Peptides against a protein of PDB entry 2AUS. Designs and how they scored, part 13

Target 1, 323 residues: chain A of PDB entry 2AUS
Amino acid sequence: ADIKREVIVKDDKAETNPKWGFPPDKRPIELHIQYGVINLDKPPGPTSHEVVAWIKRILNLEKAGHGGTLDPKVSGVLPVALERATRVVQALLPAGKEYVALMHLHGDVPEDKIRAVMKEFEGEIIQRPPLRSAVKRRLRTRKVYYIEILEIDGRDVLFRVGVEAGTYIRSLIHHIGLALGVGAHMAELRRTRSGPFKEDETLVTLHDLVDYYHFWKEDGIEEYIRKAIQPMEKAVEHLPKIWIKDSAVAAVAHGANLTVPGIVKLNAGIKKGDLVAIMTLKDELVALGKAMMSTQEMIERSKGIAVDVEKVFMPRDWYPKLW

## One batch from the design tools (peptide; made by RFdiffusion4, then SolubleMPNN)

Design b1_p22_4_s3
Fold by OpenDDE base, seed 1:
Structure b1_p22_4_s3 (fold): chain B 323 residues (1-323), chain A 22 residues (1-22)
Amino acid sequence: as target 1 above (323 residues)
Amino acid sequence: SSALERAAAAVRERAAAARAAA
């Protein structure tokens, strides 16, 4: 999420009509909720599905979905996409994750050895998914981006870890314990990041949501519930983006593939097969799709399918049909 | 407080500290 992608401008004269669409900052509260994502602090105890069901009840929603399962005992960052934004969670599933974990060692190990061995687990690791995972229980490689030891207290090791999506911290801790020769288990786990969602001022509890919804419905105070809900565009900040002409927006909103003439600007480093966000010039999410060209091909070519549109988010009527 | 509750508190505290450092 922290990688600033270069923006390449293809059409520097492209203008946007301010009367068309609904930029993230200009959505009425009802529309903001319809295209919203909550950065939820999931409590320990409930499943991620139970928490989503509670949010639906609290906010009187028909649909919601979460940006990647946390186990019942695991707390922290759970992005919950609302209503028309529900399917934006597909952008968050492949996103990197950060955790703070407590590992308990089953024997005494010198601190220097703990530090040395844990550093060896940075990089590629082989994991077997747990039995409770919906993923086929086959051995697979995963990336550990970093391990930072925060505290060592005898047999208790508190650490921060950045990992590829679908890395199992419980399995990592088990393997660290084996490498230390004494064994270990995961005592506690909190997720501190899920792609663009982190522990920041946008992180809210279920209690906060109850109160903020009450303030809106009973007291007419919109401010709290508005701040508690992020625009769906937040959920795609980590993706490479393609910005399109106003004349292309309605076609893409109808499910047409994005063609090269519709591109105004794009991020560098798009590869064929990448998940990309198609944006308006007002930074509204139109659709998610699969890149059918690289960035270079999208610059050099005058025609062809740039993006295979997989999921439309924008309503068909926000921009006029110009065909 | 169980060792687990203390550990959970420490994880939450260090997670909050990580918010302040980011």
Scores: peptide ipSAE 0.120, ipTM 0.726, DockQ to the pose 0.059
Fold by OpenDDE base, seed 3:
Structure b1_p22_4_s3 (fold): chain B 323 residues (1-323), chain A 22 residues (1-22)
Amino acid sequence: as target 1 above (323 residues)
Amino acid sequence: SSALERAAAAVRERAAAARAAA
């Protein structure tokens, strides 16, 4: 998620009309909610689906969705996309995750051996998905980006771990326990990151949401609920972006594919088949789509389909039809 | 359970302390 992508400018003369669209920081509170994502601190106990249902009741919403299931006993970062932003969770499913885990060992192991063996689990690991997962039970490779031991207290090992999407920390701990020769289980787990969403000042509880909604509805104070909800654009910060001309926005908002002439600037390193975010020059999310060209092809070509548009977010009327 | 809230709080406090020390 933290990969700074170079921005290549294709049209340095392209301007944007300040009267068109609704930049993330300029949305009225109702519109901000309609295009919002909550960085929820999921409590331990409820399912991710129950928590989404509670948010819908608290905020009087028709639709919401989460950026990746946490087990009932697992707490921490659960992005919840609201209303018209609900489908932006698709961008968060492939995003890396970070956890803090407590591993309990079933025997005594020297600290030096714990440290050595856990370091060997950085990189590519082979996992089998658990029975309860919606994923086909086949052996699959997953990347462990890093393992950082925070504390060792006898048989209890507290560690931070960064992983590829769909890595099972419970299975990782089981394999570490086997490699240590004593066995181990996951005692506690908290998710501390899901792509661009992390534990920061934007992390809110269900209780905070109740209070902040009441402050808005009963007292007319919108500041708290406004801060508690992030713009949907935050949910795509980790994706490669393509910024388009004002004249191309309405067509893409109607579901037309993005053609090369509509591109103003783009991130480096886009490959054919990548999920990309189509943005306005005011950093508004228009759509998600599949890149049909590389960055290099989008620069060199004068015509052709650059992005196959899969999911439109922007309303059709925010920008005028200029064709 | 009060034990799970305490363990989650302890994991939060330890995770927060680890972030403050980094």
Scores: peptide ipSAE 0.121, ipTM 0.725, DockQ to the pose 0.061
Fold by OpenDDE base, seed 4:
Structure b1_p22_4_s3 (fold): chain B 323 residues (1-323), chain A 22 residues (1-22)
Amino acid sequence: as target 1 above (323 residues)
Amino acid sequence: SSALERAAAAVRERAAAARAAA
């Protein structure tokens, strides 16, 4: 369950000018694309990089990036951030993932034993990254949030698994197979969730994107391509948020750090060092940054740097300079 | 292989059904 973060209001009288900015639902189609993220159904076969290159070609884009690699054989949810939104993928890399996996056992195991052993893999597991991973091959802990067995058919075990970012399902299945005493391998894998992106009505194929782009360019019908692209703000839904005054937006959009007086409301449970999204009162993403204070410190203090601004997304001209 | 595509389709269908039942 997406734990709804409590919102603490510091300034209940803060208003926003409706003439400033471009709320996620009110962007012209070209601007929507410039600040967009596609919830792509990655087909099996191509690399995540090849798929990003195809999207760039289909949509005539200069830049795009993906919210976490899927292996060539792995299908499903691949968030692809477009153009000016490209760097929002940094918010998605640490996000939890869900998969549906088919595990094939190398021997016969009683169903009760399969269920019992797979339940033991919920929680903290020790993993070694695969040889082909750019990650240093150090033993690391990863959290398995849940394992749900969907079906057991002899040696084939279909299951859903929620995991911490950078958990290797292939390695998990290998270790489950070892614990069962017969060995196992990953027969099939689909990613069904990447943070806020899931299999829903926003999930689109490469073919859908070809068709929807054609309908826009040749027929003047923007509805389909508009629906196929999510606002970049979707890519930060899972992050703790800080909402700022209109008077603070232009400064942050110029790369200034957020100070405590600029805060209107914020999520509970922000810790020092957390990645946070700085939002306008219209839920527009201004920037990503590192929290320099806890939520409690941001409430109690009257001054100081609340967020070290790392990545600005909002254009400098969407809000007036009010300082 | 057509077998992997069918397995992926089946995994997708089963995954969708499991979410609709949750």
Scores: peptide ipSAE 0.137, ipTM 0.732, DockQ to the pose 0.058
Fold by OpenDDE base, seed 2:
Structure b1_p22_4_s3 (fold): chain B 323 residues (1-323), chain A 22 residues (1-22)
Amino acid sequence: as target 1 above (323 residues)
Amino acid sequence: SSALERAAAAVRERAAAARAAA
């Protein structure tokens, strides 16, 4: 997921006014919350929707949304976008996921055979969505990026797995068990990564959020709640980016499409139809949109619509109207 | 139920350890 994308500079003389906007590191606490994403450690038991409702109550929020459903019994990384950032979850839904899973085998299998068969499940797999999913029950391919066996203890196999969005680990384990000839089930599952969000120092519990909100409201200590909330820009780190001139920011913030003259720099490898993040020169998220050109076309052309703007995040008044 | 809770704790601990080693 940490694909370092090359940055191509189109305008090396473009400067940004330090008086305009609110860079992710310089937002007042209220504004930081309004444009925040929590890297939540979802406990086992509640639904992802119940957890989002609890966060809204704890932090006194009107709106929040999650970056991809975890089943009630599944714990771990659940990105929760807050208030004005709520729509940034659209960037996280298609993002790759990592899990740690415990598979229980229904019979004895030699360790060498377990390792050999699990390696065959790296790559493209065919899955049918479970009945409980809102997804139409059509057969579809999904990519397994890697399977790493962490431990084999008799019939218990602990493994890490990186997968394409909407891969069902329960179904994967069922098919591995069939291929081993003994059958298997998913004993435990924890999500360990959701795109740019992983288990790191930014991972917080619901208990942490209660305490940190109390320290802010009752004791006037903002530090803990500030650290517990990531800027919304974190939720787009994995996307290809286009950085724009200060003169283009207000137009895009009003919902205008990005035109080629507004581009200062961009990532390599953008294709027509890709989801892209439009950024200021201060790395503020202006909008998400659909690329209407490739990177190469955005370099070579002097005019035209580069990005069809789908979701604006930046307020209209952070940058002056320069049109 | 107690075996599942222990497995969940162990999966959490082992998942954290496996990332600290990567």
Scores: peptide ipSAE 0.162, ipTM 0.746, DockQ to the pose 0.059; fails the geometry check

## One batch from the design tools (peptide; made by RFdiffusion4, then SolubleMPNN)

Design b1_p23_5_s1 (from b1_p23_5, 6 letters changed)
Fold by OpenDDE base, seed 5:
Order: sequence, then structure tokens, then C-alpha cells
Structure b1_p23_5_s1 (fold): chain B 323 residues (1-323), chain A 23 residues (1-23)
Amino acid sequence: as target 1 above (323 residues)
Amino acid sequence: SLIDEFRERSERLRKELEELLKR
């Protein structure tokens, strides 16, 4: 999410009609909700599925989905995509995660040794998925991007950890405990980041959502519920983007693949097979798709399928057919 | 301590949920 991707411009003369579409900051409240994602502070206790069901009840929604399961006992950042945005969660599944974890050691270990051993767990680790995981229980590598020790108090170790998607922090703590020679367990876990969603001013509780929905429906105050819901475009901020001509938007919104002539600008470093976000010049999400070309091929070629469109989000009528 | 603050934050979220479920 934090990597500023270079933007390569193919057509510097391309303009957009301000009357077409609904930019993320210009959606009426009902439309904003239909294309929204909540950065939920999931409480410990309920399943991610129960929390999604509660949000649907609170906000009177037909559909919602979450951006990656948190275990019942795990708190913190749970992106919940609403209504027409529900399927944007597919962009969040492969995204990196950050956690704060409390590890309890089963014996006394000098602080210097704790620090030294935990630093050795930065990089590639071997994990086996737990029995309750929907993932096949094969040994797999996962990346630990960083470990930051926040506090050590005797046998209690509070640390921040950045990890590849599907890294099991419980298993990491178990392996750290083995390496320390005393054993360890996960006392508490909080997710502090899921791709572009982090602990910031957009993080809201279930209680906040109840109150904010009430203020809107009973008092006519939409400000709170509007701030509590992020545009679906937030959920794709970490993806490489391709911005398209106004004349290409309606075709893609109808499910047509993106062809090279429709590209105005794109991020550097797109590889064939990457998940990419197709955007309007107003930064509206049209669709998610699979890159069929690299960035370089999309620059050099005059024709061909640039993106195989997998999921359309934009309504078909936001932009006119210009073909 | 940061450990105490971390535990307290989790407990606040749990209590807020319990209050919400009593409504």
C-alpha cells in the first residue's frame, strides 16, 4: 500500500467529462453506502462472519463481506465491504497484514536473547496451516517483513509484526518459543493493518455504527455515517492501477476486456498475471482484472488485450457508450 | 505500560460489545 508506484502517462491529452460517473468523494450517501467499505475495529469474541451479519442488520444491508478472517479471539482491523462493493474484498485477501501480538514465554529468558532470536524470524519462515484452516495443511513458506519489539516485561513480550497474507502469528510465536528453548504461546492478538486499511481516523466500532446510523435515520445527520464508510476505491489502493479513457469505461463496465488503446496512464511494474484495478480518470473503480501484459508491453503495443476483466463494480450507465 | 494499554483496549472493545448485545 505504501509503495508509491510510478505513473506512466500514455496519453497526456486525455480529458474526462466532469458530468460522467460518481467520483468517490461525490457520491450521495445511499450510493456511498452501496459502494462502501467499513474499516471495522472487530471486538474479541465473535467470529468475523457474526460481525458481518451484525453490520448488515445495523445498516439494513442485503450483502456484505469481509477482507480476511480474524479468529474469534482476535481484535482489530476488519475491512467489511458493503452491498455492490462486497466482492472488492478479493483485492484484500492477498494483501500484507500487520499485527500487534502479546507473547507469553513459559520460562525466564534474558531480554538480549529474546531480542536476538526474534530478529532471526524476519524473512522467510516455514509454516503448516492449522487444522481449522480452509487451506490445505501443506508446509509453506511465508514472509515476515519486520518484527518490532514494543515492550518486554519479564515473560511478556509485546511486538509488532508485518507479514505476508496467510501467515499464522500463533505458529510464529510457537516457533519463537521453541527457538528460545522455553516455549511460548499467544496471549493476545490484534490486527493493526490489512493492506490499505490500518488503525487511523477511519477505524470504527460496532457501537459507533449503531449510533451513526441512528443519527442519519432519526436526526437526518449523514456526516457520521458518511465518515464511517470508506469508498470501495480504498480497498484497491495497494493494487497497481490502469486509468482508462472515458470512451473505454462503458465497454469495461459491460464486461469487455480492456484493450491497449483504452489506456491513458498506468503504474509501473505490472507483470502478466497481476491483479490490477481499472480506474477512470476520476479515480473511480471500474473493474478488477488480470493483467495480460506487462507495463512495458502495454506501453509498446498498439493493440491487444491488456486486462482480462474478472469483476466489474461500476454500473453500466455511469458513462455513455461512445462506440 | 504498553502491555497494560494493549490489554485494556481489548477489554474495552469486549465491554462495548457486551453492552451493545444487551440492547
Scores: peptide ipSAE 0.604, ipTM 0.954, DockQ to the pose 0.916
Fold by OpenDDE base, seed 2:
Structure b1_p23_5_s1 (fold): chain B 323 residues (1-323), chain A 23 residues (1-23)
Amino acid sequence: as target 1 above (323 residues)
Amino acid sequence: SLIDEFRERSERLRKELEELLKR
């Protein structure tokens, strides 16, 4: 669930200068691309790195990165952050994921038993990472948020699954198969969600990107490529946010920590140690950082470091230096 | 069936990629 976080206002009189910055919807096309994220429909076959390399070639980019690896055979939602936005993928790595999976059972099992056993896998599961993962092969717990069976056809089970980041669906299916007593394997897998990125009108193919780039460069039509690229702010929609005064923006854009006096409004439920997005009053991403205070401490205190700034995205010149 | 549609979608994306790589 996209839990809408409550917004607490500290300064209801805070204004923003419309001449400063570039709101996500007001970026010139070149700047929009420089601060963009593609919701790519990754085809089965290539690695996530190969697909990122192709996007860089198609769009004539120097840098890009992806919001969490999909195995070669896995299709679907791969967020690809472009150029100056490349580092925003760090916000997507810990985000929840959704998949649709086709499980093939190695024996006949009554449908009622399939449904009952699969429901038992909602909640906390113990997993061991596969041999080829960059992660140490230690046993770890992962959350399965939900399992929705879409169709059962004999030994084929199509299901939707919402999971904590770094849950291995192949391992889940293996354990379901063991619990059913017949064994199972993953026949096919598609990722349908990665945090704020889902299967919607923003999902584009590599073909779409080729065509849309051509329409822009050869025909002067920027509309398609503009729609195919999301603003980098999309990649932080799931994070708790802190909105800051115009006078604080340039300092944070220079890598200064956010202090309490700079806060205009913030989400409820921020805890010390949380990853937070620092935003302008125009909903521009300034930086990502670690909360050094809770929401309550940021409300009650008049001074102190609210956020340890870890990654700056905003250029230093979008807002004037007012310090 | 939803299973058939799911398989067909994956196969379409694979074919589209193969066509793109031949250009």
Scores: peptide ipSAE 0.606, ipTM 0.954, DockQ to the pose 0.938
Fold by OpenDDE base, seed 4:
Structure b1_p23_5_s1 (fold): chain B 323 residues (1-323), chain A 23 residues (1-23)
Amino acid sequence: as target 1 above (323 residues)
Amino acid sequence: SLIDEFRERSERLRKELEELLKR
């Protein structure tokens, strides 16, 4: 669910100068690419790293990174952050994921039993990371937010599943198969969501990117490549946000921590330790950081460090130094 | 069936990639 976060206004008189910055919708195409994220439909076969390397070649980019590995055989939503936006992927790593999976059962099971058992896997599950994961193979809990059975055809079960980041669908299917008593394996997997990135009109193939880049470079038509690349701000839509006054932007862009007097408005429900997006009043991403205060503390306090700035995205010159 | 459509979608993406790699 897109968690609609309440917005609390601290300074209702705060205005922004329209001459400063580059709002996500007003970036020149070159700048849009430098601060872009592609919602890629990853084909089955290549690794996520190979696909990122191909995007870099197609678009003549120096840097890119992906918003969470898809296994070679897994298709679908792979956010690929470009150039100066590359590090925005850190916001997507902890984001919830959705998949459509085809599970094949190793024996015949009544449909009613399939439905009943799969419903029991909604909630907290215990998983062990696979051998190939960069993560220490400690047992850990993961949330399954929902399971929706789409179709059952004999031993084939197509289902949608919403999961906490780093839930292994292959392991889930294995455990479902054990609970059914016949065993099961993952026949096919597609990721349909990674945080704010989903299967929608923004989803593009590698083929689309080749064609759209060609239309831009050879025909001078930038519209297609512009639409194929989302602003980096898309990659933080799922994060709690803090909006800052124009006079605070340049300091944060220089790597200064956000102090309470810089806050104009903020989302409700921020806790100490949360990853937060620091935004301008024009919804430009300035930085990602760790909340050092709760929302309530940021409202009640007149002073102090609100956010420990971990990663700056905004150039230092988009807003003037007003100090 | 939705299962067939799901498999067909994967096969389309695979074919498109194969075509792209031949260019």
Scores: peptide ipSAE 0.603, ipTM 0.954, DockQ to the pose 0.924
Fold by OpenDDE base, seed 3:
Structure b1_p23_5_s1 (fold): chain B 323 residues (1-323), chain A 23 residues (1-23)
Amino acid sequence: as target 1 above (323 residues)
Amino acid sequence: SLIDEFRERSERLRKELEELLKR
């Protein structure tokens, strides 16, 4: 997820009009909320859908959506996209995840053996989705990027794990327990990262949101609710980006595909079929789309469809129609 | 211990939710 993407500049003379658009840092509070994502600390107990419904009630919202289901018993990082940003959550579904898990062993195992066996689960693992999953129960490979043992206390093992999207930590723990020969179960699970969203100063509880909304509506203090809501652009930080000319923004905001002449700069390593974020020169999210060309093709070609625009976020009137 | 802190964090979030649902 933290791969620094090189930026290739196609037009070094391209300027942006400061009067057009609303950069993430310059949105009025109401507009900031309309294009916001909350880094929610989901409590254990409720479903992710119940928590989203509560956020909608707390913040008086018409729409919201979450950046990937956490099971009822699972706590931690749940990105919740608000109103006009609701659909940015699709960018977070394929993103890597990190968890802290408490595994309970069903027998005594020497610590050295626990450490050795858990290290063998780094890399590719074979998983079957659980019975209650809406996902087809086909065997599939998943990547475990890292396992970090935090503490071992007898039969209790606390560990951090970085995984590919849709890796089942409960299944991982079950397989670790089998490999240890004693069996194991997941006692507790917390998600500590979902792509660009992590445990940091932006993590807020439902209680925080109630208080911060109250401070805004009753006391006129916007600062807390403003800090509690991230701009929707944060939800696409992990995606490859294409930055476009001011003259191309309104067309894309109307749902037109991005053509090669509209590109000012782009990330290296875009492949055909990749999900990409189309950005203004002020780092505003215009749209998500599917790359129809590689980075190299977008550099070499003078014309053609670069991105098939799937989802527009920017309002049509933020930039003037220049066609 | 880190295990105790981990459990305590989960219990705090559960209690905060229970308090919120009583409002």
Scores: peptide ipSAE 0.604, ipTM 0.954, DockQ to the pose 0.903

